Peptides against a protein of PDB entry 3ESW. Designs and how they scored, part 77

Target 1, 322 residues: chain A of PDB entry 3ESW
Amino acid sequence: NNIDFDSIAKMLLIKYKDFILSKFKKAAPVENIRFQNLVHTNQFAQGVLGQSQHLCTVYDNPSWHSIVLETLDLDLIYKNVDKEFAKDGHAEGENIYTDYLVKELLRYFKQDFFKWCNKPDCNHCGQNTSENMTPLGSQGPNGEESKFNCGTVEIYKCNRCGNITRFPRYNDPIKLLETRKGRCGEWCNLFTLILKSFGLDVRYVWNREDHVWCEYFSNFLNRWVHVDSCEQSFDQPYIYSINWNKKMSYCIAFGKDGVVDVSKRYILQNELPRDQIKEEDLKFLCQFITKRLRYSLNDDEIYQLACRDEQEQIELIRGKTQ

## One batch from the design tools (peptide; made by RFdiffusion4, then SolubleMPNN)

Design b2_p15_6_s4 (from b2_p15_6, 8 letters changed)
Fold by OpenDDE base, seed 2:
Structure b2_p15_6_s4 (fold): chain B 322 residues (1-322), chain A 15 residues (1-15)
Amino acid sequence: as target 1 above (322 residues)
Amino acid sequence: SEIEKLKNLILELQK
């Protein structure tokens, strides 16, 4: 009996696909109860859920993508990408071009477009006056600032002229296209939108220890790639743990198709206690939110994303990104 | 598990 290995392989693939799809079916009542109990009893879980409700969907706005593309110097960006792509001479096609695009967007954003704001310049004295600014504290937004999803306004007094300057911490990324300044939060927020505006698969990474960055799914590298707009960094997940010697406990990635604990990619040393939630509960939470985000997807999309998720989990376990 | 072995095999076949 010639074992038709091709027929067996096809049957195994079908059964495997069905098995994977079965995991993404509507949550069982017991899973819903577990989720509700976890979110109501664990503050960290509630925080992750709250972030997912915003970060997983807010950047999927076609009108915002158009505004971004109209605001950026696309001629300069593509000229630089084409120039760098032409140097490597690699016939590796459209996939590597996207990596060059992300690298140029990092350059353009940091060098030409956005500004780091440790302290604001004095509104009265003009540019390069931040050294004269004394923090007075923070307050709620005024009526104008409130139009742009502003949670907090930092207040500064100029030591030279005595005038007050407001630094509103805007969460509206379209307002950030106008202001073109901020800290890690504003940088990551707007840069995430910029990457999304080019049709890229992007995640927003939240670190519990007060930093945020992006991940981009490179079709060329066939993996999630670390992207930090503040650092102009591409594929350098080690910079926090190694270069900064930063202590960290949690890194959570938020994307349209899922929520993933990516701590293993970034926490290479100086790990802080992971005491905010049980590991099994965090894993359950991320999987449950991911499942909900995928409810509208077809079976083929669900299967492809599940394969990607498994590849990422293998990568995170093996430490193969170096 | 046999499922993990099968997963790894499928991931290798998709490369």
Scores: peptide ipSAE 0.023, ipTM 0.557, DockQ to the pose 0.329
Fold by OpenDDE base, seed 5:
Parts: C-alpha cells; sequence; structure tokens
Structure b2_p15_6_s4 (fold): chain B 322 residues (1-322), chain A 15 residues (1-15)
C-alpha cells in the first residue's frame, strides 16, 4: 500500500488551517470571564490592555500618513534608497528594497530630521543654549499644550537670562513633526508613525525598564526586525542586554494585528524578576487581545498571520535572533 | 510545540 504522502500532507494542511481558524473564533464565555478577572485583579495586565487600546490602532490613521509623507524629504530618501539598492539589491530580489528603505529612514530621521532633547534650548537665548538650562520640575499642560495630547511639561530656567522655558512632552506625533525634538518616547512615537506611513508592518515595543523601540516585519528576512530610531539601529536586538548591560524584565510588542511578549528577543542576560504577572496569564492576555484585534479579518488573513506568529514563536524558542 | 500541534493533528486525522 503506497502511502500517498502527498494526499496525507494536503489533508494535514487543510485540518491545520481549520484548527488555526478555530482558535480565532469569538472568545468563549469562560475566556471572557478569565480576561475580565485578570485585568481587574492584576495591575500589569491592566497596563498592557490600556497600552494596547492606544498603540495597536493610533498609527493606522490615513490623514496622519499623508501629513508625514508631505513633511518628509521623499526625494532625498528615495534617492538614497535607490543608490544603496543599485549596489547590492539586484542580487537579493525586490523584497530587500524595503530593508534599504527602513535603514535610510533611520539615517534620515536621526541625522537630518529629529533631535535628541535632554534639555531644551532657551526660548530667549536661542539655539545651542541647553547647557544653561536648569530643571525646575514638571507640571500639567497649559491650554495650548493640551491641544496636542500633552500629559506633562518639564520646566527649565535659563541660568544666563533667567527666563523660563517649557518642554511639553507631546504625545501627538503630528505636533512632533513641528517640534522635531524629544527623548526615546517622542522618537519612537513619531518614527512608528513614519514607518506606518510607508505602508509597513510595524510594532511598538514597550520595555518596562523605561525604554521603547520598534519592530518592522521584513519580507526579505521573513521575520520581525529590531528597529531603534534613537540608536539608528537595524536588526541589533542585543544592544540593550549586551552593549548597555541593561537589566530588563518585560518587552511587549504592540501592533495592529497583535500583542506579543518579545522579551526573549531582547533579554539575553541580566534578567530581572518577572513577578508582575504569572507567565500563563501574560500568555493568555496577549493571545486574548490579539484575538480581539483580528475579529474583523477574513479567514485567509487570519491564517497568514497565524503562520507568521508560529514562525516567530519558533524563532524566539530557538534563540536564532542573530 | 509545533511537534505537539502536528501530533494533535495526526491524532485528529486518525479519528
Amino acid sequence: as target 1 above (322 residues)
Amino acid sequence: SEIEKLKNLILELQK
């Protein structure tokens, strides 16, 4: 009896697809109860849910994408991408072009567009006066600052002229296109929007230990790629644990199609206690939120995303992040 | 594990 292995493989694939699709059906009442209990009893879970409600959807704004594309020097960007692609890209196929684009956007953003702001310049004394600025503390936004999703304003006094300079911590990424300065939060916020404006699959990665970065899904590499706009870094997930010797407990990625614990990609050494939530409950929470984000997708989209998720989980288990 | 998923799938196909 020649076992038709091809027929068996086809049947297995059909059953596998059906099985995967069954996982993304509407949550059972028991799962809803577990979810509600978890977010009401665990502060970390509530925080992850709250972040997902903002970070998973806020960047999917077509009007913002248009404003970004109108603001950037697209001629310069594409000229540089085309130049790098012409050197090496022809051998690797068209999918590598997007990797060159992300690398150029990292360069352009850090070198030409955005500024790191540890302290603001004095509004009275002008440029390159940040050295003269003394922090006085933080306060709530005024009426004008409140228009741009500002939660906190840092207050500085100039040691030279005595004037007060306000550094509002804007969360509106469109306002950041005007101000063109900030710290890791403003950098990651605006850069996430920039990548989204080019139609890329992007996740916002939150680290509990006060850092944030992006991941981009490379069609060329067929995986999620670490992207840090502050560091002009592409595919260097080891920077934090190894180069910075940073101690970390949690890294959570937030995208339109899911929430994923990516801690294994970035926490290579110096792991802090993961005591904020049970591992099983965190896994359940991320899966539950991901399931909700995919409710409007068709069966083929759900299946493709589930295949991508499984490949990522295999990658994270095997430690094959280069 | 993918192996467990494959095993479960094989077990479902054998029913």
Scores: peptide ipSAE 0.010, ipTM 0.478, DockQ to the pose 0.175
Fold by OpenDDE base, seed 4:
Structure b2_p15_6_s4 (fold): chain B 322 residues (1-322), chain A 15 residues (1-15)
Amino acid sequence: as target 1 above (322 residues)
Amino acid sequence: SEIEKLKNLILELQK
């Protein structure tokens, strides 16, 4: 009996596709109840949900993309990308070009565009006066600062002139194009928007231990790639656990198509207790939010994303980020 | 699980 392996494979693929698609159908009432109970009873779950409601959608703004592209020195960026791409002997049209673009955007952003701000300069004394600034604490935004999604304002006193300088922690990335300074939050926020403005698949990664970074989906590498704008880092997920010896418990990635626990990519040693939520509940939560984000997608889009998710899960289990 | 075996097979067939 000549087993038509091709026919069997096709049939299995169809059945598998149908099975995958069935998982992304509208949530059953029991799943909705579980979800509601989880987010109402678990603070960590509520936090993840709250972040997903913002981070998964906020960067999908065409008007913001236009403003970003108008603000950046695109001529310089593409000149540098083309130079490095040509130097390595790649042909035009290779998927690897996007990796060169992201690497140049990291360089450009850190070296030419954005500034790290531990303490602000004194508004009265001018540039390079941050050494004279003493923190007084934090307060709520004023009426002007509130226009730019400011949650908190750090207050500093100048030891030289005695004047107060405000450092608003803006969450509006368009305002950050103007201010061009911040810490990891501002860096990651604006850099996420920058990458999205180039049409890239990007996730915002939140670490519970007060750091944030990006992931970019490389079509060349066919995986999610660690990207940290603060560090000018590309594909170095180990920098936190190994180089910094940072202790961490959770890393959660937020993108337009899903929410994923990526802790296994970044927490290589010095793992802190994961006691904020049950592992099964976190997995359920991320899957439930991901399912909701995909409700408007067609069957082919859902299937392709599900395949990508499975590949990522295999990667995360195997620890093969390198 | 049988599903995991099937997944692995499909992933191998898609290579």
Scores: peptide ipSAE 0.020, ipTM 0.512, DockQ to the pose 0.366
Fold by OpenDDE base, seed 1:
Structure b2_p15_6_s4 (fold): chain B 322 residues (1-322), chain A 15 residues (1-15)
Amino acid sequence: as target 1 above (322 residues)
Amino acid sequence: SEIEKLKNLILELQK
């Protein structure tokens, strides 16, 4: 009896697909209870949920994408991408073009578009006066600043003229297209929107130890790629643990299709205690939120994303991004 | 685990 291996393989694939799809069905009552108890009793879990409610959806705004594309120098960007692609990218195929695009966007954003702001310049004295600025503290936004999702305003006094300069910490990325300045939060916020505006698969990565960056899904590399706009960094997940010798406990990625603990990609040494939540509960939380984000997707979309998730988990276990 | 082996096999069969 010639074992029809092809028929068996097809049957196994069908059963596997059905098994995967079964995991993304509506949550059982017991899972809902576990989720509710977790977010009500664990502050870290509540924080992850709160971030997911914003970061997973806020960047999927077509009107914002249009404004971004109208604001950027697309002619310069594509000219530079085409130039780099023409050198050697043609040998690697069309999928590598998007990697060149992301690398150019990193260059353009850091070198031509956005500015790091440790201290603002004095509004009265003009450019290159930040050295004369003394921090006085922080306060709530005024009526104008409140229009742009501003929770905090840093206040500075000029040592030369004595005038007060306000540095609003805007969370509205469209306002950041105007102001063109900030710290890691503003950089990552606007850069995440920029990448999304090009139709890319992007995640926002939150690190508990006061840093944030992006991940981009490269079709060429067939994996999630580290992207830090502040550092103009592409595919260098080791920079924090190794180059900075940074101590870290948690890195959580937030995207439209899921929430993922990516700590294993970035925490290579100097791991801080992971004592904010049980590992099993964090895994459950991320899976539960991911499941909710996928409720509107069809079976084929769910299956494709699940396959991608499995590849990422294998990568994270094997440490292949080192 | 047997499940990981099966997953890897399925991923290879989908290529």
Scores: peptide ipSAE 0.021, ipTM 0.512, DockQ to the pose 0.299

Design b2_p15_7_s2
Fold by OpenDDE base, seed 4:
Structure b2_p15_7_s2 (fold): chain B 322 residues (1-322), chain A 15 residues (1-15)
Amino acid sequence: as target 1 above (322 residues)
Amino acid sequence: NFKEIAEKLLEKLKE
C-alpha cells in the first residue's frame, strides 16, 4: 500500500492550520472573565492594556504617513541607502534593501533630523543656553500644549535672565516633526511613526525601567530586529544589559498585530525581580490582547502571524539573537 | 514546534 505521504502531509498541515486558527477564534466567556479580573486587579496588566490601546493602532494613520514622507529629506535618505546598498554589491529587489533603509533612517534621524533635549534652551536667551536652565518641576499642559497630546510640561528657569521656559512632553508625533527634539519617549514615538510611514512592520518596545525603543521586522533576517533611534542602533539588543549594565525587569513590544513580552531578548544580565504580575498571567494577557487585535484578519493572515509568533518564541527561548 | 516537526517529517518523507 503506497502510503501517499504527500497527501498525509497536506492533511496534517490542514489540521494544524485549523488547530492554530481555533486558538484565535473569539474568546470564550471564561477567558473574558479572566481578562477582566486581571486588568481590574493588577496594575501592571492595566498599564499594558492601556498602552496597547494606544501603541498598537496609533501609528497606522495614512494621513500621518503622508505628512512624515513630506517632511523628511527623502532624496538624501534614498541617495545614501542606494550608495551603501551598491557599495556592498547587492542586487536590486533583495529584501536586504529595507535593512539598509532602516540603518539610514537611524543615521538620518539622529545626525540630521532630531535633537536630544536634556534641558531646553532658554526661550529668551536663544540657542545653546540649556546649561543655564534649572528645572523647577513639572506641570500640566496649557490650552495650546493640550492640542498636541501633551501629558506633562517640564518647567525650567534660566539662571541668566530669570525667564521661565516650558518643555512640553508632546505625545503627538506630528508635533514632534516640528519641534524635532526630545528624550527617549519623543525619539521612539516619532521614529516608530517614521518607520511605519515606509510601510514597515514595527513594534514599540516599552521597558519598565524608563527606556523605549523599536523593533522592525526584517524580511531579510526573517525576525524582529532591535532598533533604537537614540543610539542609532540596529540589531544590538545587548546594549542595555551588557554595554549599559542596565538592570531591567520587563520589555513589552506593542504592534498592530500583537503584544509580546520580549524581555528575554534584552534582559541578558542584571535581571530585576519580575514581581509585577504572574508570568502565566502576563502570557495570558499578551495573548488575549493579540487575539483581539487579530479578530478582523482572515484565516491566512492569522496563520501567517501565528507562524511568526512561534518562530519568535523559539528565538526568545533559545537566545539566538546574539 | 509542530511546524518544525511537520517540516522535518515532510523532509524525511521526501527521502
Scores: peptide ipSAE 0.022, ipTM 0.568, DockQ to the pose 0.091
Fold by OpenDDE base, seed 5:
Structure b2_p15_7_s2 (fold): chain B 322 residues (1-322), chain A 15 residues (1-15)
Amino acid sequence: as target 1 above (322 residues)
Amino acid sequence: NFKEIAEKLLEKLKE
């Protein structure tokens, strides 16, 4: 009896698709109760939910994408991408072009477009005067600063002229296109929007230990790729744990299609206690939020994303990104 | 996990 392995495989794939689709149906009443109890009783869960409500959707703004594309030097960017693609890309297929684009955007953003700001320059003394600035503390935004989603303003006094300079910590990425400066928060915020403006699949990664970066889904590599605009880093998830010797507990990725605990990709050593939530509750929370984000998707989209999710989970278990 | 998926698939094939 020649077992028709092809027919069995096809049947398995159909049953698998049906099974996957069943997981993304509306949440059962028991799941809703568990979710509500978790976010009302666990502060870390509340934080993850709050972050997801902002970070998963805020960058999907076509008006912002247009403003970004009008602001960037696209001629320079594509010239550089085309140059690098012409050297190596033709043999590897068209999908590698997007990897070259992300690498050029990292270069362009750090070298040509945005600046790191530990301390602002003095508004009166001009450029390269940050060395003369003394921090006086932080305060709330004024009426003008409040227009640009400003949570806090750092205040500095110039040791040379005695004048006060304000450094608003803007959360409006369109305002950051004007100011062209910030720390890891401003860098990651604007760079996430930039990547989204090119139609890329991007996640915002929040680290509990006060750092943030991106992930980009590479069609060429067929996986999520670490991207840090501050470091001009592509596919170097080890830089925090190994190069910086940073101690970390949680890394959570936020995208339009899901929330994922990506701690295993980045926490390679010096792991801090994961005591903010039970592991099973965190897994449930991320899955529940992901399910909600996918409620409007069709069956084919749900299936494709679920296949991607499974591949990522296998990757994270096997440590293949090391 | 992949194992749970495989086990559930096997269970559904027995149905």
Scores: peptide ipSAE 0.022, ipTM 0.520, DockQ to the pose 0.166
Fold by OpenDDE base, seed 2:
Structure b2_p15_7_s2 (fold): chain B 322 residues (1-322), chain A 15 residues (1-15)
Amino acid sequence: as target 1 above (322 residues)
Amino acid sequence: NFKEIAEKLLEKLKE
């Protein structure tokens, strides 16, 4: 009996697809109850949910993408990408070209476009006066600052002229295209939008220990790639744990198609206690939010994303970047 | 990973 292995393989693939799709069906009543109980009883879970409601959707704004593309020096960017692509001598392909694009965007953003702001320059004394600035504390936004999703305003006094300078912490990334300055939050916020504006698959990574960065899904590398705009870093997930010797407990990635605990990618040593939530509950929470984000997708899209998720989980367990 | 197993089976069958 010639075992028709092709027929068996096809049947297995069909059954596997059906099995995967069954996991992404509407949440059972018991799962909804578990979710509600978790977010009402666990502050960390509530925080993750709150972040997901913003970060998973806010960057999927076509109007913002247009504004970004109109603001950036695209001629310079593509000139540099083309130049670096030509040097590597690889066969022309959209997949690898996108990696060069992300690398150039990192360069352009840090070197040509955005500025790190430890302290603001004095509004009266002008540029390069931040050394004369003394922090007075923080306050709420004024009426103008409130138009741009400002949570807090840092207040500084100039030691030279005595004038007060306000440093509003804007969360509106379009306002950041104008101000072109900030700390890790502003950097990551605007850079996430920039990457999204080029049609890339991007996640916002939140670290509990006061840092944020991006991940980009490289079709060339066929994996999620670490991207930190502050560091001009591409595919260097080790920089925090190894280079900075940073202690960390949680890294959570937020994207349009899912929420993923990516702690294993970045926490390579000096792991802090993960005591904010049970591991099983965090896994459930991320999966539950991910299911909700995918409710409008078709079966093929769900299946492809589920395959990607499985590959990522294997990567995270093995600790080997292929 | 059933997909990997199925893909490996398919690859082996193409040989």
Scores: peptide ipSAE 0.021, ipTM 0.566, DockQ to the pose 0.110
Fold by OpenDDE base, seed 3:
Parts: C-alpha cells; sequence; structure tokens
Structure b2_p15_7_s2 (fold): chain B 322 residues (1-322), chain A 15 residues (1-15)
C-alpha cells in the first residue's frame, strides 16, 4: 500500500510540473488578439506595457553595474555589513548577509551618497540657498541635458541675486551618480540600479498616485521585501497606507522576469477606485507580459519562477485576511 | 492550486 502512494505522488508532481510549463508555452492566436485589442483600447494597459518595455530590462546592463561598483565606497559598505552581521552571531546562516547588505545600502545611499532636492540651490549663491528659489515652470531640455535622457527641466529664479537655476529631471541613472540629487523618481531609479549591480533580484514598483519604490527578493525570508530608498525602509509595506494615510489605487511591480500587480501588499486602507481597467484584463495583461519575458528561459528556470509566483500570490491573498 | 493539492496529498501520504 505504501509503494502505491509514493508512485501516485510522483506521478502527480510530474503532471503538475507539465501543467505549469504548459502555461508558459507560446501564446495562442486568441491571446495575442486579446492583448493587442487591450493595449490599443485601454490607456492604462498601454501605459503598463510602455513601462514594462523600459523598466523590465534597462537595469540589466553589465557596463552600468561596473560603473556603479567603481563609484560606490565598497570598502565602507562591506565594513559596515560585516560589523552588523557579526553582532548577530552568524546564527541565521549565509542568506541573511544579503538582507544586511540591502539595509546598509539603504543607509549609505540616504546618509552618505544621495540628496533630496525639493528645490535646487542657487548656482550663483551656493549651498543652502533653496529657500530663496521661486519656481518659474518647466521647459524641454537643452542640447547638453538631452544627452542624459532628460524629459523635463524645472526652472527656478533666485529671489536674492535674480539668476536662473535649472533643475533637469534626468532619467539616465549614470548621470545621477554624478548629480547625486533628486526626488522619488531619481532616488528609486538609481537605487534600483545599485541593487541590481550587486546581483540581486529587484523589481521597480510604480504607484499610480505619484510614488515609486523597490522590491528585493530575500533568499533568507524567501519572499519579496519592500525597499524604499527615500525612507531608508526595509520590509515596511504599510508605510504608505497606514503611516502616511495615503490613498492609492494601483501598485505595479516591474522586473526582468515579470510584471505583477502588488497592490494588495501596499493598499491596506484608503483604497481609491480601481476604474482604469477591468481586474480580469489587468491580470491577463500582467500574465501575458510575464510570459513574454520568460520565452528564452529553460523549463527548470520557468518552473522555479512559477513556484515563486505561486507563493507570492498565496502571500498576497493571506495578507488581506489578517 | 494543484500544487497545494499535491503537497497536501504528499503530507497525507507521509502520515
Amino acid sequence: as target 1 above (322 residues)
Amino acid sequence: NFKEIAEKLLEKLKE
């Protein structure tokens, strides 16, 4: 009787693996038609697709990773990580070291490396002059600013000297290694690249209500972990809904291996209407893009990622019931 | 999910 049960269990596991792999085969013609119709008729779907084409792949650049690692004070970072890791007596195994690394990178980035820029300092008057700056509006980039993927330039006039100061909103993260200032967009952009440069699994999280942050996959915790460089925050997904009392409708995570609606992790209260797309269409869209991102992966890689996805979906469902 | 069913079946089979 026991031999028959083990055989049945093995057959069920094989059939399950085959079933999972079958979901990641080439899309049927009907799915392609549904996808094309959705992105052509729904503006939100078109926006998610456009973001995925950039955010899912832009940070997978080995040349950029080298530049980042050459720019950061790695000796200081690893010294601090080793110090904090040693305090906890190494009892939790090697996988926890990466969590300490991410926590130190959050500290280093906010305290030592990057600055928040609500208003720029006056280029003529020098440091700590932002209080004297009056916004005049925004304009397009000049010829020099355009070299660094600049969409808009904020213009300020100094009330003291009358000179104009330009604040380019650069999207080139390598330029941000030089300028070392910005708002949530610049912070999240460069910090995402920094985490990727250490070989970590990272997602860029876009919130429709004008905020952005990261998720890191912790091998120690065996889940996606909230990471916000602006807040020096690790594993605090409740900050926005509870601490800030922020109203939100959508949070979408973009990574090299998939696009995922993570709204359930962050929208704990004050939910705004989700009226931009049907829920079934958003689910289809994210799954379709994820499937395309995995087309070059082998069966073992696909299966491992699918198992990770299932665990995340279970986590997201359970989090609403607590 | 078929996995949860398979895992639950495997757990029951280990009993």
Scores: peptide ipSAE 0.023, ipTM 0.549, DockQ to the pose 0.094

